Peptides against a protein of PDB entry 6FRK. Designs and how they scored, part 277

Target 1, 411 residues: chain A of PDB entry 6FRK
Amino acid sequence: NEEVLNAMLKEVCTALLEADVNIKLVKQLRENVKSAIDLEEMASGLNKRKMIQHAVFKELVKLVDPGVKAWTPTKGKQNVIMFVGLQGSGKTTTCSKLAYYYQRKGWKTCLICADTFRAGAFDQLKQNATKARIPFYGSYTEMDPVIIASEGVEKFKNENFEIIIVDTSGRHKQEDSLFEEMLQVANAIQPDNIVYVMDASIGQACEAQAKAFKDKVDVASVIVTKLDGHAKGGGALSAVAATKSPIIFIGTGEHIDDFEPFKTQPFISKLLGMGDIEGLIDKVNELKLDDNEALIEKLKHGQFTLRDMYEQFQNIMKMGPFSQILGMIPGFGTDFMSKGNEQESMARLKKLMTIMDSMNDQELDSTDGAKVFSKQPGRIQRVARGSGVSTRDVQELLTQYTKFAQMVKKM

## One batch from the design tools (peptide; made by RFdiffusion4, then SolubleMPNN)

Design b2_p27_3_s1 (from b2_p27_3, 16 letters changed)
Fold by OpenDDE base, seed 1:
Structure b2_p27_3_s1 (fold): chain B 411 residues (1-411), chain A 27 residues (1-27)
Amino acid sequence: as target 1 above (411 residues)
Amino acid sequence: SKEEEREKREKENRELALKLMLEKLKR
C-alpha cells in the first residue's frame, strides 16, 4: 500500500511541477497528503486514485487560502487602490480590467497613470480608459510619480469617485529604486488596498518575485494574469504563500472582459486538469444565453435542429478563445490547448457555419434535418455550391448533426 | 426549490450539450 501511495504521489508531484507549482510547496503538499491519508482506508478497496486526488485537492485549497479576508471596496466611500508589479506582468491592462469590472457594477471608477518610467505608459492607459469610457488622469510633463498620484487622487476624491485606481511604474528588474518609488507613492496617497499583479507564465520565479514585493511594500491583494491556457497557474500558489495575501481576481486573456473574481474550487480543478465547469457555466450565463431558453426547452424534449447547432456554434465563438472554452470542459486537458489545435478547431467551426449559412429555413428548422437532405439529394448539391465546399463536407456536417441529435434524444 | 432544481438541470444540460459539440468538433 505504501509503495502504491508513493508511486501515485510521484505522478501527482510531477504533474504539479509541470503546472509551475513551487518545489517547496510540492514537497510540503506531499508530506501533508501522506499524513492525511489513512492507509487502512486505502486497504478497504476504495479507489486509491480518487482518495489521493481528493487529499491533493484539499491540500491545494489550503495553499490558495492565506487565512486573510480579502479587502472589498466600501460603497459610498472613496477607495484608493494602488497597483504594483513588474513590467510585462500585465499591470496596466489589469488596472483597466478592474476599473471596467467596477464600472459595470455601477461604481464611479477612475484611473491614474503614475508610470513616468515607461515612455507611452500614459498614452496606453488613456487609450484603454477611453475605449472603456473610464475617466483618467496623468501627465506628459510631470516626472515625479508621487506628484501625479497625489494630484490625481485629490482630483478624483473632490469629484466623489468611489474607486480610484493608481497604476505605478513597472521595471524589468527588482531594483531598489522601484520599491522606494512605490513606497513614496503609497505614503503620499495612503491606499486602502495595494494589489500585486503577477504574471502566471513566469513559473518557478513567482515565489522570489512575490516575496521581494511583500518585503518592501505592504501587498494586501494579488491579481494573477495570463491564465489564458499556457500558464497552468501553479505560480499563483507561490504568490499566496510569499505575500500571505488572497488572490482577488484573475486575468484570462487580452480582452478587457477577460477578467473574473478568483474562485478557489474552479481554479484548483483547472490546475489539476479536472476542468472548470463553474467558470464555463458563469461564462455561459454572462453571455446572456437567456435567448437559449428555447434551445434548453428543445433539448429537454430531445429536439435539436441545424439552427440550434448553428446558434450554439455562434455562442462558442462568442465565449472567446476556443482553447479557454476547451480548458474549462472536464476531460479536455492542457494537451488540447495547443495554438495549432485551437486555430484548426475554430477554422472547422467557421467552415461548418458557412455550410449552414447556405441552408434554407426549412432545412435549418427541421427536427429531422438529415432526413430532409437524404430525401432530396439536390439540396446537398445546392448547399455545397452555395458554401464553396464539396458534397462530402455537407454530408460530414449532416453526419455530425445526426450523431448529436441522437445523443440529445438519449438524454 | 423545484424551480432551482429545474434551472440547475437546464444548466447541466446546456453544459453537456456544449461539451458533446466540442468533443465532436475535435474528432
Scores: peptide ipSAE 0.000, ipTM 0.264, DockQ to the pose 0.117; fails the geometry check
Fold by OpenDDE base, seed 4:
Structure b2_p27_3_s1 (fold): chain B 411 residues (1-411), chain A 27 residues (1-27)
Amino acid sequence: as target 1 above (411 residues)
Amino acid sequence: SKEEEREKREKENRELALKLMLEKLKR
């Protein structure tokens, strides 16, 4: 039993290291998991694999919890949010995403560009803010970021803005001059929250970077960016550990809508390569689609029809940013997104739905839809002709359905 | 290949997460 536990823990530790989790945290997790597992309960015939997985998941949840409550803005107050982070971390884009998030939630939100170091920083912020219809402040002539930040904060406080986001200069490297500038800006504007923006793709460097920022400025929140790429986000655990600050949001793509509140469970699931079905279920439940309970119940019973897939595709199309949702669906994430933008992915989904619109109720409602088509190949030709597609396109749909239905049956 | 073993592990991890999520939804 102990050998099996040690083997499974070795696999988990390897997967966490491959996910850019810091080696110190992986060691600590391994020890905590070993201490949390009752070997006697493992002897009683409980699924050892499930127990280990639950223990690992529980300890990862603790690693993303710094024990500090996340700062939240107060409605009807002027909340000043200062952004800090390296150049290329996605800081400026994240400022716009956060501003747009709060604006959509009915907050009076604005942006301040206090980046005087990067040529075109203000033009980029202005372009992003204008596209999103977010009020902005900055200067083409003022070179002191403290003056720009102070004037911008004062202006927007006087105009009764509720969310005042200040973007600061980034550097390619940790420079003392950057930290001095950040401290001067922070002292001048007295922010209610300092947000460290971290690129998930920097992997093991996340701890050192996050620590360097925390040692110089009072980082109170973390935002992790570039979680749409090959980055598994393990560096985020290092940032939480180093800053002792909660992750409040994640960036999941390049689009302004590719931004979501941090949820511990979905993040840990994604980190483990587990997919974000919980986040998908949560998003689906947030849509208050009455049919969601019935669908979840069918999925719990390992039943998945072509109609259930069609309804899921309809729900996905209603949820908005398609990139976020497809990444949550097991088996659709990598191959479906690899070639196209959100519009191409939506067009592919619409094509699949158009193929299913040419199916009959017997085909759609069959618990083994692929077998119905395999037994009577003439159905494929009928559906292909009805939808104006090739027989190959119908076969590709049935192959995708079969992959998904097999995953549901294993649930 | 190392890549096929990675894809296999990622698939197994996805299947496992699904199970863990469904177990949470049953509570």
Scores: peptide ipSAE 0.000, ipTM 0.267, DockQ to the pose 0.022
Fold by OpenDDE base, seed 5:
Structure b2_p27_3_s1 (fold): chain B 411 residues (1-411), chain A 27 residues (1-27)
Amino acid sequence: as target 1 above (411 residues)
Amino acid sequence: SKEEEREKREKENRELALKLMLEKLKR
């Protein structure tokens, strides 16, 4: 039993290291999991694999919980949110995403560009803000970020803005001059929250970077970016451990809507390759999808049609951040989304829907749509011609449908 | 319309797939 436990823990530890989880955290987790597992309960015929996975999951949940309540803005007050982070972390894009998130929630939101170091920083912020219809402030001539931040914060306070987001200069390396500039800006504007933006793709460097920021500025929140890529986000655990600050949001693509509140359970499920089922449920619940009892009954009976799949794709397109939602659907794993931005992913879904638009009611409503097409190959050629695609594209769709329908039948 | 009935069923199928997956994770 101990040999089996040690072998399974070795596989889990390898997978966590491949997910960019810090080696110190992986060692500590291994010890905590060993201490939490009753070897006698494992001897009694419990699924040893499920028990180890559950123990690992619980310990990872503890690693992303700093034990500190996340800061939240107060309605009817002026809330100043300062962003800090390295160049290329996605900081400027994340400022726009957060501003748009609060604007959509009915907050009077604005953006300030206090990045005087990067050429075109203000143009980038202005472009993003204008597209989202978010008020913005910055300068093409003022080089002191303290002056820009102070003037912008004062302006928007006087105009009774509720959310005032300040973007700062990012550097490529930890430079003392960057940290002094951040401190001067923070002292001048007195932010209610300082947000550290971290790129998930930097892997094992996350701990050292997050610690360097926390040692110099009062980081109170973390945002993790680039979780749409191959990065499983293991570096986020290192950021929480180093900053002792909660992850408040995640960036999951290039679109302004590719931004969501952080959820612990979904994130850990994704990290373990279990899919983000809980984040998908939270998004479904936000859509007030309360009335769908009829479909709940069909899938409880293991029935899933091509129409049901088409219907899922329409719902996915309506939910916004598409990359997140597909990654949560079993069989639409990393390979389906791996190469494309959200727009390419939407284009792929629209292509699949266009193929299904060329199907007839008998094909769409069949409890085994793939079998209908396999029995009469002429249907594939008809659908391919009707949708302007290859017969191979139709076969790939039917293969995806079959994988999904088999999963539903096992549910 | 056929489109509105389609949109309604579409919403239903997604919620269910999600709910069943959650029930399996909670067990």
Scores: peptide ipSAE 0.000, ipTM 0.229, DockQ to the pose 0.137; fails the geometry check
Fold by OpenDDE base, seed 3:
Structure b2_p27_3_s1 (fold): chain B 411 residues (1-411), chain A 27 residues (1-27)
Amino acid sequence: as target 1 above (411 residues)
Amino acid sequence: SKEEEREKREKENRELALKLMLEKLKR
């Protein structure tokens, strides 16, 4: 039993290291899991693998919990949120994402560009803010970030903004001049929250980077970016451990909507390669798919039609931020999400729905819609002509449907 | 390929996510 436990723990530890989890945290987790596993319960014929997975999951949840409640903005108050992080961390993009998130929640939100070091920082922020219709402040002439931050905060306080986000300068590396500038800005504006933005793709460097920021400024929140890439997010555990600060949001792409509140269970599930189960659950709950008992019953029986897919697309269309929802649909890979703005993803869904609008009830209601089309290729040509698309576009839709229907059959 | 293994894992993860959703919706 102990040999089996050690072998399984070795596999888990390897997977966690491959997920960019810090080697110290992996060692500690291994010891904690060993201490938490009752070997007597393992002897009683319980599924040893499930028990180990549960123990690992529980210990990873503890590693993501700093034991500190996340700061939340107060409604009707002027909340100043300062962003800190290296250049290329996604800090500036994340400022815009957070501003857009709060704006969509009905907060009076604004952005301040206090990055005087990077040429075109203000133009980039202005472009992002303008696209999102977020009020912004910055200067083309003022070179002191303290002055810009102070003036911008004062302006937006006087205009009764509720969320005032301050983007600061980054550097390519940790430099004393960066930390001095951040401290001067923080002292001048007295932020209610300091958000450290970390790139998940830096892997094992996450701990040292996060610690360097926490040692200089009072980081109270962490945002992890680039979780759409090859990064499995294990570096986020290192950031929490080093900053003793909760992860509040994650960035899952370059689009302004590729941003979600951090949820511990989904994140750990994704880290373990168990999928974003809770993020998917929460999005399905947000979809009110529960109201479609008929769809749930079909899914329980492994039945999925083109009509059921169409109804899912309609539900997705009602929720907004399409990119995140599409990536959760089985058979809609990251390539469906990565190709373009929310508007382009919406246009693509609308195109797929338009193709399905040209299908007949026999095609839509078939439990094997792809087989209906494969048996009679003339149907593809009819649908293509009816929807004004290529036969290839119809075949791509049928391929996506087939991938989804195969997943439903495995459930 | 590493990419095919990644796509396979992402697929399996989405399948499991949907399964657990449906199991929660059953509760």
Scores: peptide ipSAE 0.000, ipTM 0.258, DockQ to the pose 0.025

Design b2_p27_3_s2 (from b2_p27_3, 15 letters changed)
Fold by OpenDDE base, seed 3:
Structure b2_p27_3_s2 (fold): chain B 411 residues (1-411), chain A 27 residues (1-27)
Amino acid sequence: as target 1 above (411 residues)
Amino acid sequence: SKKKEEEEREKKLKELALQLKLLELKK
């Protein structure tokens, strides 16, 4: 039993290391799992694999819990949230995502750009804020981030903003000048919350980076970004361990909506490659996707039309970033869609939908749409001309439809 | 009833699985 336990723990430890979990945390987890597993209970015929998985899951849940309650903004108060993090961490984008999140929840939210180091930082923030209809403050001429932050905070306090988000300067590496600037800004504006933004893709460097920020400024919250990429998020455990601060949100893509409250259970499930079925259900429920009971009933009967495919493409487009949706399904690793493939994938969907927009009801509602087109090839030419595509593009769509309709018949 | 909620959840999961299979076919 101990040999079996050790072998299974070795596999889990390897998988956790491949998920960018810090080697110290993996060692600690291994010892904690060993101490938590009753070998006598394992002997009694319980599924050893399930027991080990449960013990691992339980210990990972503890590692992501700092034992500190997450800060939450107070309604009707002026809550100042300062962001800190390296350049390229997604900090500036995350400021906009958080602002948009609170705005959608009915908070009077604003953004301050106190990044004087990066050329075009204020223009980038202004562009993002304007697109999201979020009020913003910054300067093109003031070079002191303390002055900008102080003036912006004062302005928005006087205007009774409830959420005041301050983006600070980043650097490509930890530098004393960056940390002194952050401390000066923090001292001047007296933030209610300091949010450390961490890029999950930095892997094993997460601990050292998170510690460097926490040692200089009172980090009270963590946001982990780029969890849509190859990063499985193991670095998040290192950030919690180093900062002793909860993860409050995760960034899951490049879109302003690619931002969600941190949930421990889904995150650990994803980290272990179990997927996030619960988060997927929640996401579908939030989108108020009309329960196409008619579609489900057709699918049960092995019926699938081009219209049914079109409606599914619309639903997919409503779900937002496709990489997120796939990353929520068991067996679809985060690697299934690289970020570059997502925009291309969305463009391909839109192209397919545009082709279908040129089809008639007889073509769309046929239980064998491909056969309708094969019997009358002139339909392909009509649709191609109507959608501004080649006859080949229409044939490719019909081929994809046929493959899908065949899969539905096997379900 | 808990059973109806479970059936609705299963329906939504099947719809999601279908959407995902559609997306796999796009690759």
Scores: peptide ipSAE 0.022, ipTM 0.454, DockQ to the pose 0.056; fails the geometry check
Fold by OpenDDE base, seed 5:
Structure b2_p27_3_s2 (fold): chain B 411 residues (1-411), chain A 27 residues (1-27)
Amino acid sequence: as target 1 above (411 residues)
Amino acid sequence: SKKKEEEEREKKLKELALQLKLLELKK
């Protein structure tokens, strides 16, 4: 039994290391799991794998809990939120995402660009803010971030803004000059919350990076970005361990709405490759797919048309990045869609939809759409010409449809 | 093979669409 336990723990430890969990945390977790498992209960014929997975899950939940309450903004007050983090962490994009999140919740929100070091930082913030209709402040001429931050905070306080987000300069490396600038800005504006933005894709460097920020600035909150990529998010455990600060939000993509409140249970489930069924259900509910009752009823009867497939492609397109959706499904590893593969997948769906836009109602609404096209090959040529594609592309679509329709008939 | 990766991708997209539908059926 101990040999079997050690073998299974070795596999779990390997998977956690491949998920960018810090080696020290993996060792501690292994010892804690060994201490929590009753070897006698494992001998009684209980599913040893399930017991180990549950023990691992429990210990990972503890590692994500800093033991401190997250800061929350107060309604009707001026809440100043300062962002800190390295260049390329997604800090500037995350400022816009957080501003948009609070604006959608009915908060009077604004953005300040105090990044004077990066050329085009203010233009990027202005572009993002304008697209989201968020008020912004910055300068093209002022080089002191303390002056810009102070003037911007004063302006927006006087205008009774409730959420005042300050973006600061990033650097490629941790530099004492960067931390001194951050301290000067923090002392001038007296932020209610300092948010550290961390890129999950930096792997084992997450601990050292997060520690260096916490040792120099009073980090009170963490936001983890780039969880849509190959990063399984194990670096988030290192950030919590180093900063002793809660993860408040996660960035899950490139869109302004690819931003969600951090939930411990779904995150750990995803980290273990168990998927996020709850997050998938929540996301499906947010899409107001209420009109799917008619589709569900058709599926129960084994009916599936080309129109039903088109509507499903529209729904998938509305759900946002495929990588996020796939990462919520059990057994779909995070590796299934590289970022390059996502744009290509969306382009492929759009191409399939464009082919279907050239079909008529008789073709779209037929319960045997593939047979309609097989009986009259002239329809394939018409659709191909109408959509600007080859007859082969239309045949490939019909082959995909036939495979879907056969799966529905077997349900 | 690119073709095998594409077939696996199609299979997984089908499983996804089925799972999304199965999740809707459980409500």
Scores: peptide ipSAE 0.015, ipTM 0.334, DockQ to the pose 0.036
Fold by OpenDDE base, seed 4:
Structure b2_p27_3_s2 (fold): chain B 411 residues (1-411), chain A 27 residues (1-27)
Amino acid sequence: as target 1 above (411 residues)
Amino acid sequence: SKKKEEEEREKKLKELALQLKLLELKK
């Protein structure tokens, strides 16, 4: 039993290291899991694998919980939120995402660009803010971030803004000058929350980076970015451990709405490759797919039309990046759809929808659409000409439809 | 009722699983 436990723990530890979990945390987790597992209970015929997985899950949940309640803004007050992090962490984009998140919730939100180091930082923030209709402040001439931050905060306080987000300068490296600048800005504006933005893709460097920021600035919250990529988010555990601060949000893509509140259970499930079924359900609920009840009722009766397939493709396109959706499914790794494959997959979906746009209602609403086309091959040629595709492309669509309709009949 | 919410969740999960299988078949 001990040999089996050690073998399984070795596999889990390897998987956690491959997920960018810090080696010290993996070692600690291994010892904590060993201490939490009753070997006698494992001998009694319990599923050893499930028991170990549960113990690992429980210890990972503890690692992402700093034991500190996340800061939340107070309605009707002026809440100053300062962002800190390295250049390339996604800090500036994340400021806009957070501002947009609060604005969509009915908060009077604004953005301040206090990044004077990076050329075009203010233009980038202005572009993002304008696109989202978020009020912004910055300067093209002022080089002191303390002055910009102070003036911007004062301006937006006087205008009764509730959420005042301050983006600061980043650097490519941990530099004392950066930390001094951040401290001066923090002292001048007295933020209610300091948010450290971390790129999940930096792997084992997450601990050292997060610690360097925490040692200089009173980080109270963490946001993890680039969780849509190959990063499984193991570095987030290192950030929490180093900062002793909760993860409040995650960045899940390039769009301004690719931003969600952090949930511990889904995150750990995803980290372990168990998927995020709950987050998937929540995401589907947010889509307000009114026709879901009608579709579900058809599916129960084994009915599936080309129109039903078209509507499903529309729904899939509305769900946003496929990489996020697939990453929420158990057994579908983040690698299943590389960013390149996602754009190609979306283009393929759009092509299939364009073919279906050239179909008539009789073809779309038939419970056996493939048979309608097989009985009258002239329909294939009409649809092909109407959509500007080959007859082969239409036949491939019909073949896919037939496979789906067969799957629905088996459900 | 909790049972109705579970059934709706299961329905949505099945629909999602179908959508995902639809996406897989395009690879």
Scores: peptide ipSAE 0.019, ipTM 0.450, DockQ to the pose 0.057
Fold by OpenDDE base, seed 2:
Structure b2_p27_3_s2 (fold): chain B 411 residues (1-411), chain A 27 residues (1-27)
Amino acid sequence: as target 1 above (411 residues)
Amino acid sequence: SKKKEEEEREKKLKELALQLKLLELKK
């Protein structure tokens, strides 16, 4: 039993190291898991794998929880949020994502560019802010970030903004001058929250980087970026351990919508390759797919119509970024839908829906829609003409429908 | 009941797995 435990723990430890979890944390986790597993319960015929997975999961949840409640903005107050992080961490993009997130939630949100070090920093922030219709402040002439930050915060406080996000300079290396500048900005604007932005792709360097920021500025929150397909997010555990601060959001791509509140359970599940079943359920619930009880009941009986397929396409279109949805399924890597394929996939969906919009109720509601069209080929020509597509496009739709209906019958 | 909630979760998961298989068929 101990040999089996040690073998499984070795596999888990290897997977965690490959996920960029810090070696010290992996060692500690291994010890904690060994101490938490009752070997006597393992002898009783319980699924040893499930027990070890559960113990590992619990210990990873503890590593992500700093025991400190995440800061949340207060409605009707002026909440100043200062961003800190290295150049290339995605800090500036993340400022815009956070601003857009709060704006969509009905908060009066603005952005301040206090990055005077990087040429074009203000132009980049202005472009992102303008695209999202977020008010912004910055200067092309003022070189002191303290002055820009102070003036911008004062301006937006006077205009009764609720969320005031301040982007600061990032450097490629931890330079004392950068930390002094960040401290001066923090002292001048007195932020309600200091957010450290960390790139998940830096792997084992996450601990040292996060510690260096925490040792110089009072980091209270962490945002992890570049959690798109390649970064397994193990560096996030190192950031929490070093900063003793909660992860509040994650960046899952380059789009302004590729940003979500951090959830511990889904994150750990994804880190272990178990998928995000909870986030999947939450996303399905947000879609109000409750009206699909009738669809679920039909699917249970192996019934699937063209209308049912149309409704599923509508639901898929409502889900938003497919890359996020696929990344929630166990065994589907985030790479399964490259970002380029998402727009193309949506265009394909919309084309298929346009073809189905030219179908009649008898065709849509038939339990064997393909057979209705095969018996009367003139229907294919009618639908093709009505939707402005070729007869081949209609036949391809019917072929896809038939494949799907066969899969439903096998489920 | 916890069992009903688990069954409902499984139903929603099956529906979503089905939606995703539909998306795969379009690649």
Scores: peptide ipSAE 0.019, ipTM 0.421, DockQ to the pose 0.052

